# Designs tried in a protein design run: peptides against a protein of PDB entry 3HUF. Part 123

Target 1, 320 residues: chain A of PDB entry 3HUF
Amino acid sequence: MWIIEAEGDILKGKSRILFPGTYIVGRNVSDDSSHIQVISKSISKRHARFTILTPSEKDYFTGGPCEFEVKDLDTKFGTKVNEKVVGQNGDSYKEKDLKIQLGKCPFTINAYWRSMCIQFDNPEMLSQWASNLNLLGIPTGLRDSDATTHFVMNRQAGSSITVGTMYAFLKKTVIIDDSYLQYLSTVKESVIEDASLMPDALECFKNIIKNNDQFPSSPEDCINSLEGFSCAMLNTSSESHHLLELLGLRISTFMSLGDIDKELISKTDFVVLNNAVYDSEKISFPEGIFCLTIEQLWKIIIERNSRELISKEIERLKYA

## One batch from the design tools (peptide; made by RFdiffusion4, then SolubleMPNN)

Design b2_p19_2_s4 (from b2_p19_2, 15 letters changed)
Fold by OpenDDE base, seed 1:
Structure b2_p19_2_s4 (fold): chain B 320 residues (1-320), chain A 19 residues (1-19)
Amino acid sequence: as target 1 above (320 residues)
Amino acid sequence: KKKEEEEIKKEILEEHKKR
C-alpha cells in the first residue's frame, strides 16, 4: 500500500494510507477519502491530483507498487517528484519512494510503498476477496510468488493443512484467515488519517498457530531439520519442491513410479508422493523404499525428534 | 532561491508552533 508522510508538520504529523483512487491535494481541502489537506502558505488551495491505480497482475509477482500518477493543477510554481518537474499532462511513477514537492514548499511529502501481497490457497476464496483487496491496493493471486507477504489459509474444520499452507509457514509468510480479510475490509475509512490503525496480521497469525496443533511453534523448528537426508519426489508442484528444499533435503525428481530405478533407490532415503499416487499405487511400491505422502512427512517434521523418527522408519524398511 | 526556501521554512515552522 502507499503511505504518505511529510516533513515540517505539513500533514499535521500524520501518516496516511493512500488506497487506489483519486485525491485532490491542497491547502484548502478537508481530509477525506478523496482529499489530502496540506498545511502550508506556499501551497495552492488545490495544488495537485494524485491518482493511485489498482494493482496489476504483474504487481502480484514483483511486489511492485500500484501506479502513482501526479498531476499539477495549473499552479504558479508547479509540482516536482524526485526533483523532476511534473509534466503538463501529469506523470506516472512506479518507484517505491517518491519525494513530492508542492510549489515552493520547502517540506516534501514522502510517499513510500509498503508491500502487502496476498496469496490464496483456493480459487473460490480468491474470487470472493480479490476485488475488495485490489481496492485496498493489495495484489492477490493463487500461484506461489516471492513477493507474497500473506497467505490465506482455508479453514475446513477437521482437515489437515494443505501443502500451500505448510510452505507459506516455512517461507515465513504471514498466515491469515477470512476473519482478518473481513477486518481489512472495514478499516478503509479509519486509516485515512492514521496509517497506524492498520490491523496487525501478526496477531491473527499468532492466534492461528496457537489454536492449531498442526503447526510447529516457529518455522525455524522445521527449516533444515532434515539436512543430510535425500528424497525423491514426483515432479508435480513447485510448492512441494520448495517445501522439501526448506527442510534441507537433497531432492531428486521423477516423472512416474516406473522411473524409480536401482540407481535412484541407492541415493534416496525416502520417496515423497502425493495422496492420489500413494493411495492408488501403494501395492506396487518397490521393496526396500520408504514411501510417504507430504502430509505424513509434515506430521513427522512437526515433532521435536523428526530426524530420529525418519531414521527409524528408513531403517525399518531397509530390513523388511 | 535558497534564502527564499529558508524564509518559507521559518514561516511554516512558526505557524505550526502557534497551533
Scores: peptide ipSAE 0.013, ipTM 0.349, DockQ to the pose 0.247
Fold by OpenDDE base, seed 5:
Structure b2_p19_2_s4 (fold): chain B 320 residues (1-320), chain A 19 residues (1-19)
Amino acid sequence: as target 1 above (320 residues)
Amino acid sequence: KKKEEEEIKKEILEEHKKR
C-alpha cells in the first residue's frame, strides 16, 4: 500500500494510506476518501491530483507498487517528484519512494510503498476477497511468488493444513485468515486520519499458530531438520518440491513407482507421494522403502524428535 | 513390513493427537 508522510506540520504530523483512487491535494480541501489537505501558505487551494492505480498481476509477482500518477493543477510554481518537475499532462511513477514537492513549500510529502502481497490457498477465497483487497492496493493471487508477504489459509475446523500452508509457514510468510481480511476491510476509513490504525497481521498469525497444533513453534524448528536424508518424490506439485527442499532433503524426482529400481532404493531413505497415489498404490509399493504422504511427513517434522523418528524407520526397513 | 509402516504412521499420528 502507498503511505504518505510529511515534514513539519503540513500533514498535521499524521501518516495516511493512499488506496487506489483519485485524490485532490491542496490547502483548501478537507481530508476524505478523495482529498488530502496540506497545510501551507505556499500551496495552492487545489494544487495536485494523485491517482493510485489498482495492482496489476505483474505487481503480485514483483512486489512492485501500484502505479502512482501525479498531475499539477496548473499552479504558479508547479509540482516536483524526486526533484523533477511534473510534466503538463502528469507523470506516472513506479518507484517505491517518492519525494513530492508542492510549489515552493519547504516541506516535502514523502510517499513510500509498504509491500503487501496476499497469496490465497484456494480459488474460492481469492474470488471472494480479491476485489476488496485490490481496492486497498493489495495484489492477490494463487500461485507461489517470492513477493508474497501474507498467505490466507482456509479455516476448516479439524482439516489438515495444506501443502501450500506448510510451505508458506516455512517461507516465513505471515499466515492470515478470513477474520483478518474482515477486520482489514472495517478500518479503511479510519486509516485516512492515521495509517497506524492498520491492523497488525502478526497478531492474527500468532493466534492461528497458538490455536493449531499442526504448526511448529517456529519455521526454524523445521527448516533443514532433515538435512542429510534423501527422498524420492513422485508426481507432486512444485510447492511440494520446494517444501521438501526447505526441509533440507536431497530430492530425486520420478514419473512412476516403476522407475524406482533396487539401486535407487538403496540410495533413497524414503518416498514421498501425494494422497491420491498413496491411497491407490500402497499395495504396489517397493519392498524395503518407507513410503509416506507430505501430510504424514509434516506430522513427523513437527515433532521434537523428528530426525530420530525418521532414522528409526529407515533403519528398520533397510536392515530388516 | 507394509502393515508395520502403516502401524507406525498411525502411532505417530495418535501421539500427535494426544498432545
Scores: peptide ipSAE 0.024, ipTM 0.525, DockQ to the pose 0.005
Fold by OpenDDE base, seed 4:
Structure b2_p19_2_s4 (fold): chain B 320 residues (1-320), chain A 19 residues (1-19)
Amino acid sequence: as target 1 above (320 residues)
Amino acid sequence: KKKEEEEIKKEILEEHKKR
């Protein structure tokens, strides 16, 4: 999201979130959803127009800012952004930091991009929330991204956590729920005057983890917990691969269960399968190989003695 | 052996249902 603050008291000492939309900036406007009052004798009554675009799909992958357009409203001394005079037709900016000088005002408006990118675990939740979140200047998507800051957990009552949720937890993404998204939708008016009123996602995350026995106490309890073990996985999910890497596993990939030969078995401690393959192929698994799902592996790794549990199971299979 | 592995997996699954 874009946040503005200013040097001196020209924004009344307040920080403000700018959501996607159009703002008239000037000395003689009243602060509202479409106006930013700036208190200086050197600023025109109506000085500039700021236009913030909704996030692009690219912004979800890069964590880049919503495009920020600045237009001078034919003022005597113009408008500058990053020491450059704004062109007559306006200019658009994709920099994360903007120093906006209105006329000869000795104080600048500082606009900075606070990165927030929300990944969804399922397309239905994305479809429900994407439009509202995009109107808050929050990029949204389904795919993993290095720019992802938050992950929406799908709470189906009585279901195990998804691989996406497991991976989001281990990569230290802030896991949130629909209650946090609802709260975000309500703050739009209150944060106009005070950007500090933005809800704390970390408090939501702490409450989710504390109240769900399917999570360890911290990601650090699981990261590299299986260091020294080797697994093989079906080459079906990049997210599953990255999850197993974060556990410290050496990973071999195969394309089909038929590729699980004696050589692969000799190099691996266990085989990780998705639920569909595990359930359909249980009978066809090679003899003497430990096969499990990611969800079954997760249940083991959240236990304090995960290494001992896996070691005992590998030993039973080698001598059986 | 496959039956014992499925039983151990069931036992781990049932211990998690009792929490």
Scores: peptide ipSAE 0.021, ipTM 0.501, DockQ to the pose 0.005; fails the geometry check
Fold by OpenDDE base, seed 2:
Structure b2_p19_2_s4 (fold): chain B 320 residues (1-320), chain A 19 residues (1-19)
Amino acid sequence: as target 1 above (320 residues)
Amino acid sequence: KKKEEEEIKKEILEEHKKR
């Protein structure tokens, strides 16, 4: 989201969130959803127009700002952004920090980008929320992104957490739920004059972890917890692979269960399967191989003695 | 062996439910 602040109390000492939309900026406007009052004798009655675009698809992957357009409203002394005069037709900016000078005002408006990118685990939830979140200047998507700051967990009562949720947790992404999204949708009006009123997702995240026994106390309890072990997995999802890497596993990939030969068995401690393959093929698993799902592996990893549990199971299968 | 693996996975799961 864009936040503006200013020197010399020209914004009345307030920080303001600028959502996607158009704002008339000047001395003789009243603060509302479309106007920004700036208190200086050196500023025109109507001085500039700010236009913030909705997030692009690229912004979701880069964590870049919503495009910020500045237009001077034919003022005597113009408008500058980062010491450069704004062009006659207006200019667009993608820098994360903007110093906006209105005419000869000795004080600048400082605009800065606070990154927030929300990944969804479920396509239906994305379809429900994406439009509203984009209107808040929040990029949204389904795919993993290095720019992702928040991850939406789907609360289905009695379901195990998904691989996406496990991976988001280990990446130290702030896990949120639908209740937090609902809260975000309501604050749009209250945060117009005070950017500090933006809801903290960390409280939602703490409550999710505390109230769900399927989460470890911290990501650090699980990261590299299986260092020294080797696994084989079906080449199915990048998220599953990255999850197993974060556990410290050496990973071999195979294309089918038929590719599991004696050589692969000799090099691997266990085989990780998706639920569908595990349930369909459990009768056909090779002898002397420990096969499990990611969800079964997760249940072992959240235990304090995870290494001992896995070692005991590997030994039982090798010597039985 | 496969029945024993499913039983051991169940036992690990039951130990987890008792904590």
Scores: peptide ipSAE 0.023, ipTM 0.542, DockQ to the pose 0.005

Design b2_p19_3_s3
Fold by OpenDDE base, seed 5:
Structure b2_p19_3_s3 (fold): chain B 320 residues (1-320), chain A 19 residues (1-19)
Amino acid sequence: as target 1 above (320 residues)
Amino acid sequence: KEKEEEEKKKEEGEKLEKE
C-alpha cells in the first residue's frame, strides 16, 4: 500500500494510507476518501491530483507498487516528483519512494510503498475477496510468489491444512484468515487520519498457530528436519517440490508408479504421492518401499521426534 | 547534521510562509 508522510506540519504530523483512487491535494480541501489537506501558504487551494491505480497481475509477482500518477492542477509554481517537474498531462511513477514537492513549499510529501501481497489457497475465497483487496491496493493471486507477504488459510472445520498452507508456513509467510480480511475491509475510513491504525496481521497469525495443533511452534522446527533422507515424488505441484526441499530432502521425480524400479528403490527412503494416486493405487505400490502423502508426511514432521518416526516407518516396510 | 538540516528547512519554511 502507498503511505504518505510529510516534513514539518504540512500533513499535521500524521501518516496516511492512499488506497487506489483519486485524491485532490491542496490547502483548501478537507481530508476525506478523495482529498488530502496540506497546510502551507506556499501551496495552492487545489494544487495536485494523485491517482493510485489498482494493482496489476505483475505486481503480485514482483511486489511492485500500484502505479502512482501525479498531475499538477495548473498551479503557479507547479509540482515536482523526485526533483523533476511533473509534465502538463501528468506523469506516472512505479518507484517505491516518491518525494513530492508542491509549488515552493520547502517541505515535501514523502510517499513510500509498503509491500503487501496476499496469496490465496482457495480459488473461491480469492473470487470473493480479490476485488475488495485490489481496491485496498493489495495484489492477490493463487500461485506461489516470492513477493507474497500473507497467505489466506481456508477455514474448513475439521480439515487438515493444505500443502499450500504448509509451504506458506515454512517459507515464513504470515498466515491469515477470513477474520483478518474482514477487518481489512473496514479500515478505509480510520486510516485517513492515521496510517498506524492499519490492523496487524501478526496477531491473527499467532492466534491461528496457537489454536491449531497441525502447526509446529515455528518454521525452524521443520526446515531441514529431514536432512539426509531421500524421497521420490510424482510430478506434482511446484509447491509440493519446494515444500520437500525446505525439509532438506533429496528429491527424485518420476512420471508414473511404473517408473519406480529397483534402482530408484535402492536410492530412495520413501515415495511421496498425491492423495488421488495414493488412494487409487494403494494395491499396486511397489514392494519394499514406504509410500505416503504429503499430508501424512506433515503429520510426522510436526512431531518433535520426526526423524525417529520416519526411520521406524522405513525400517518397518523394508522388513515386511 | 540531520537535525540542523531540519531546523534550517524549518526556518526557510517559516520565512516562505511569511512572504
Scores: peptide ipSAE 0.019, ipTM 0.541, DockQ to the pose 0.122
Fold by OpenDDE base, seed 3:
Structure b2_p19_3_s3 (fold): chain B 320 residues (1-320), chain A 19 residues (1-19)
Amino acid sequence: as target 1 above (320 residues)
Amino acid sequence: KEKEEEEKKKEEGEKLEKE
């Protein structure tokens, strides 16, 4: 989201969120959803127009800002952005920090990008929320992204957490739910006057973790917890691979269970499978190797003695 | 020192408004 602040009380000492939309900036406008009052005699009654675009698909992957357009409204002394005069037709900016000088005003409006990118685990929830979140200047998507700051957990009562949720947790992404998304939808008007009224997801995250026994106390409890062990996995998802890497596992990949030869078995402590393959191929597992699902592995790694538990299961199946 | 620089910037701003 774009946040603006200014020196010299020209914004009345307040920080403001700029959602996607158009704003008239000037001395003789009233603060609302489409106007920004600036208090200086050196500023024109109607001085500039700011236009914030909705997020692009690229912005979801890069964590880049919504495009910020500035146009001078034919003022005597013009408008500058980052010491450069704004062109007659306006200019567009993708920098994360903008110093906006209105005419001869000695104080600048500082615009900065607060990165927020929300990943969804469920396509149906993305379809429900994407439009509203995009109107807040929040990029949304389904795919893993290095720019992801928040992850929406699907509330299925009594289901195990998904691989996406596990990976989001280990990546230290803030896990949120539909209640937080609902709260975000209500703040749009209140944050016009005070950007500090934007809800912090950290409290929502703490409540989710506290109330769900499927999460360890911290990601640090699980990161590298399986260092020194080796696994093989079916090449099914990048998220599953990255999850196992964060556990400190050495990973070998295979295309089918038939590709698991004696050499691979000799170098591998266990095989990680998805639920569909585990359930369908359970009768056809190679002899002398421990096969488990990611969800079964997760149940082990959240335990305090995870290394001992895995070692016992490996020994049990190697000598059965 | 910061208050004196803010007051100088304010005085320079007010001088530029009278020209």
Scores: peptide ipSAE 0.019, ipTM 0.545, DockQ to the pose 0.089
Fold by OpenDDE base, seed 1:
Structure b2_p19_3_s3 (fold): chain B 320 residues (1-320), chain A 19 residues (1-19)
Amino acid sequence: as target 1 above (320 residues)
Amino acid sequence: KEKEEEEKKKEEGEKLEKE
């Protein structure tokens, strides 16, 4: 989201979130959803127009800002952004930091991009929330992205957490739920006067972790917990691969169970399978190797003695 | 140091508002 601040009390000492939309900026406007009052004698009654676009699909992957358009409203002394005079037709900016100077005012409005990018684990939830979140200037998507800051957990009562949720947790994204999204949707008007009133996603996250026994206390409890072990996995998802990498595993990939030869078995401590392959092919598993699902692996890695548990299972099958 | 720089910017600002 875009946040604005200013020196010299020209914004009354307040920070403000700018959502996608159009704002008239000037001395003789009243603060509301479409106006920004700036207190200086050097500023025109109506000085500039700011227009913030909704996030692009690219912004979800890059964590880039919503496009920020600035237009001078035919003022005597113009408007500058990053020491450059704004063109007569207005200019658009994709920089994360904007120093906006209105006329001869010695104090600048500083606009900065605060990264917030929400990944969804479920397409139905994305479809429900994407429009509202985009109107807050929040990029949204389904696919893993290095720009993601938040992850929406799919709430299915009594089900194991998904691989996406496991990976989001280990990647240190803030896991949130529908209750946070509901709260976030109501804050749009209240944060106009004070950007600090933005709801703390970390409180929601702490509550999720505290109330769900399928999470370890921290990502650090699991990161590199299986260092020194080797696994083979079916080439299924990037998230599954990245999850196993974060556990510190050496990973070999195979395309089918038939590719699991004696050479691969000799170099591999265990095989990770998806649920469908595990359930259908459990009778056809190669002899002398430990096969498990990611969900079964997760149940082991959340335990304090995960290394000892894995070692015991590997030994049990080598001597069978 | 930050307060002195803010006061200097305020003084420069007040000077520019009088011109």
Scores: peptide ipSAE 0.020, ipTM 0.546, DockQ to the pose 0.055
Fold by OpenDDE base, seed 4:
Structure b2_p19_3_s3 (fold): chain B 320 residues (1-320), chain A 19 residues (1-19)
Amino acid sequence: as target 1 above (320 residues)
Amino acid sequence: KEKEEEEKKKEEGEKLEKE
């Protein structure tokens, strides 16, 4: 989200979140959802227009800011952004830091982008929340991205956590739920006056982890916990591959169970499958190899003795 | 020191606003 602050108390010592929308900036406007009051004698009554666009799909993958448009409202001394005079038709900015000078005011408005990109685990939740979050200037998507800061887990009562949730946890993404999204929807008016009122997602995350026994104590407990072991996986999910990589596994990929020959078995400690393949092909598993689902693997890796548990299962099946 | 620099910037700012 865009946050503005200013030197010299020209914003009354307040930080403000700018959501997507249009703002008239000037000395003789009242702070509201479409106006930013700036207290300086050097600033015109109505000085500039700021327009923040909704996030693009590209912004989700890059963690880039919502586009920030600045237009001078035909003022005597103009407007500058990053020491450059704003053009007569207005200019658009994608820089994460904007130093905005209104006329001859010695104090600048500093706009900075606080990166927040929310990944969703399922398309239904994305469909429900994307529009509202985009109106907050928050990029949203389903695909994994290095720019993702938050991950919305699907709360299905009595189900195991998804591979997406497992991976989000291990990569140290802040896991959130619908309760946090609901809270975000309520702060829109309050954060106009004080940007510090933005809810802390880390508190939500801590509560999720504390109250769910399907999570390990920390990501560090699981990262590289299976170093030295080798697995084979069906080439079905990139997230599954990245998850297994974070466990420290050497990974071989195959396209079908028929590709699992004696040579692959000799170099592989176990085979990781998705639930659909595991359930459908269980009767056709190669002899002498340990096959498990990612969810079954997860149940082992969250245990403190995960290496010993995996070793015992490998030994049991190599000598059966 | 930061507070003195901020006061100096404020005084310079107030001078520039009177011009």
Scores: peptide ipSAE 0.021, ipTM 0.536, DockQ to the pose 0.082

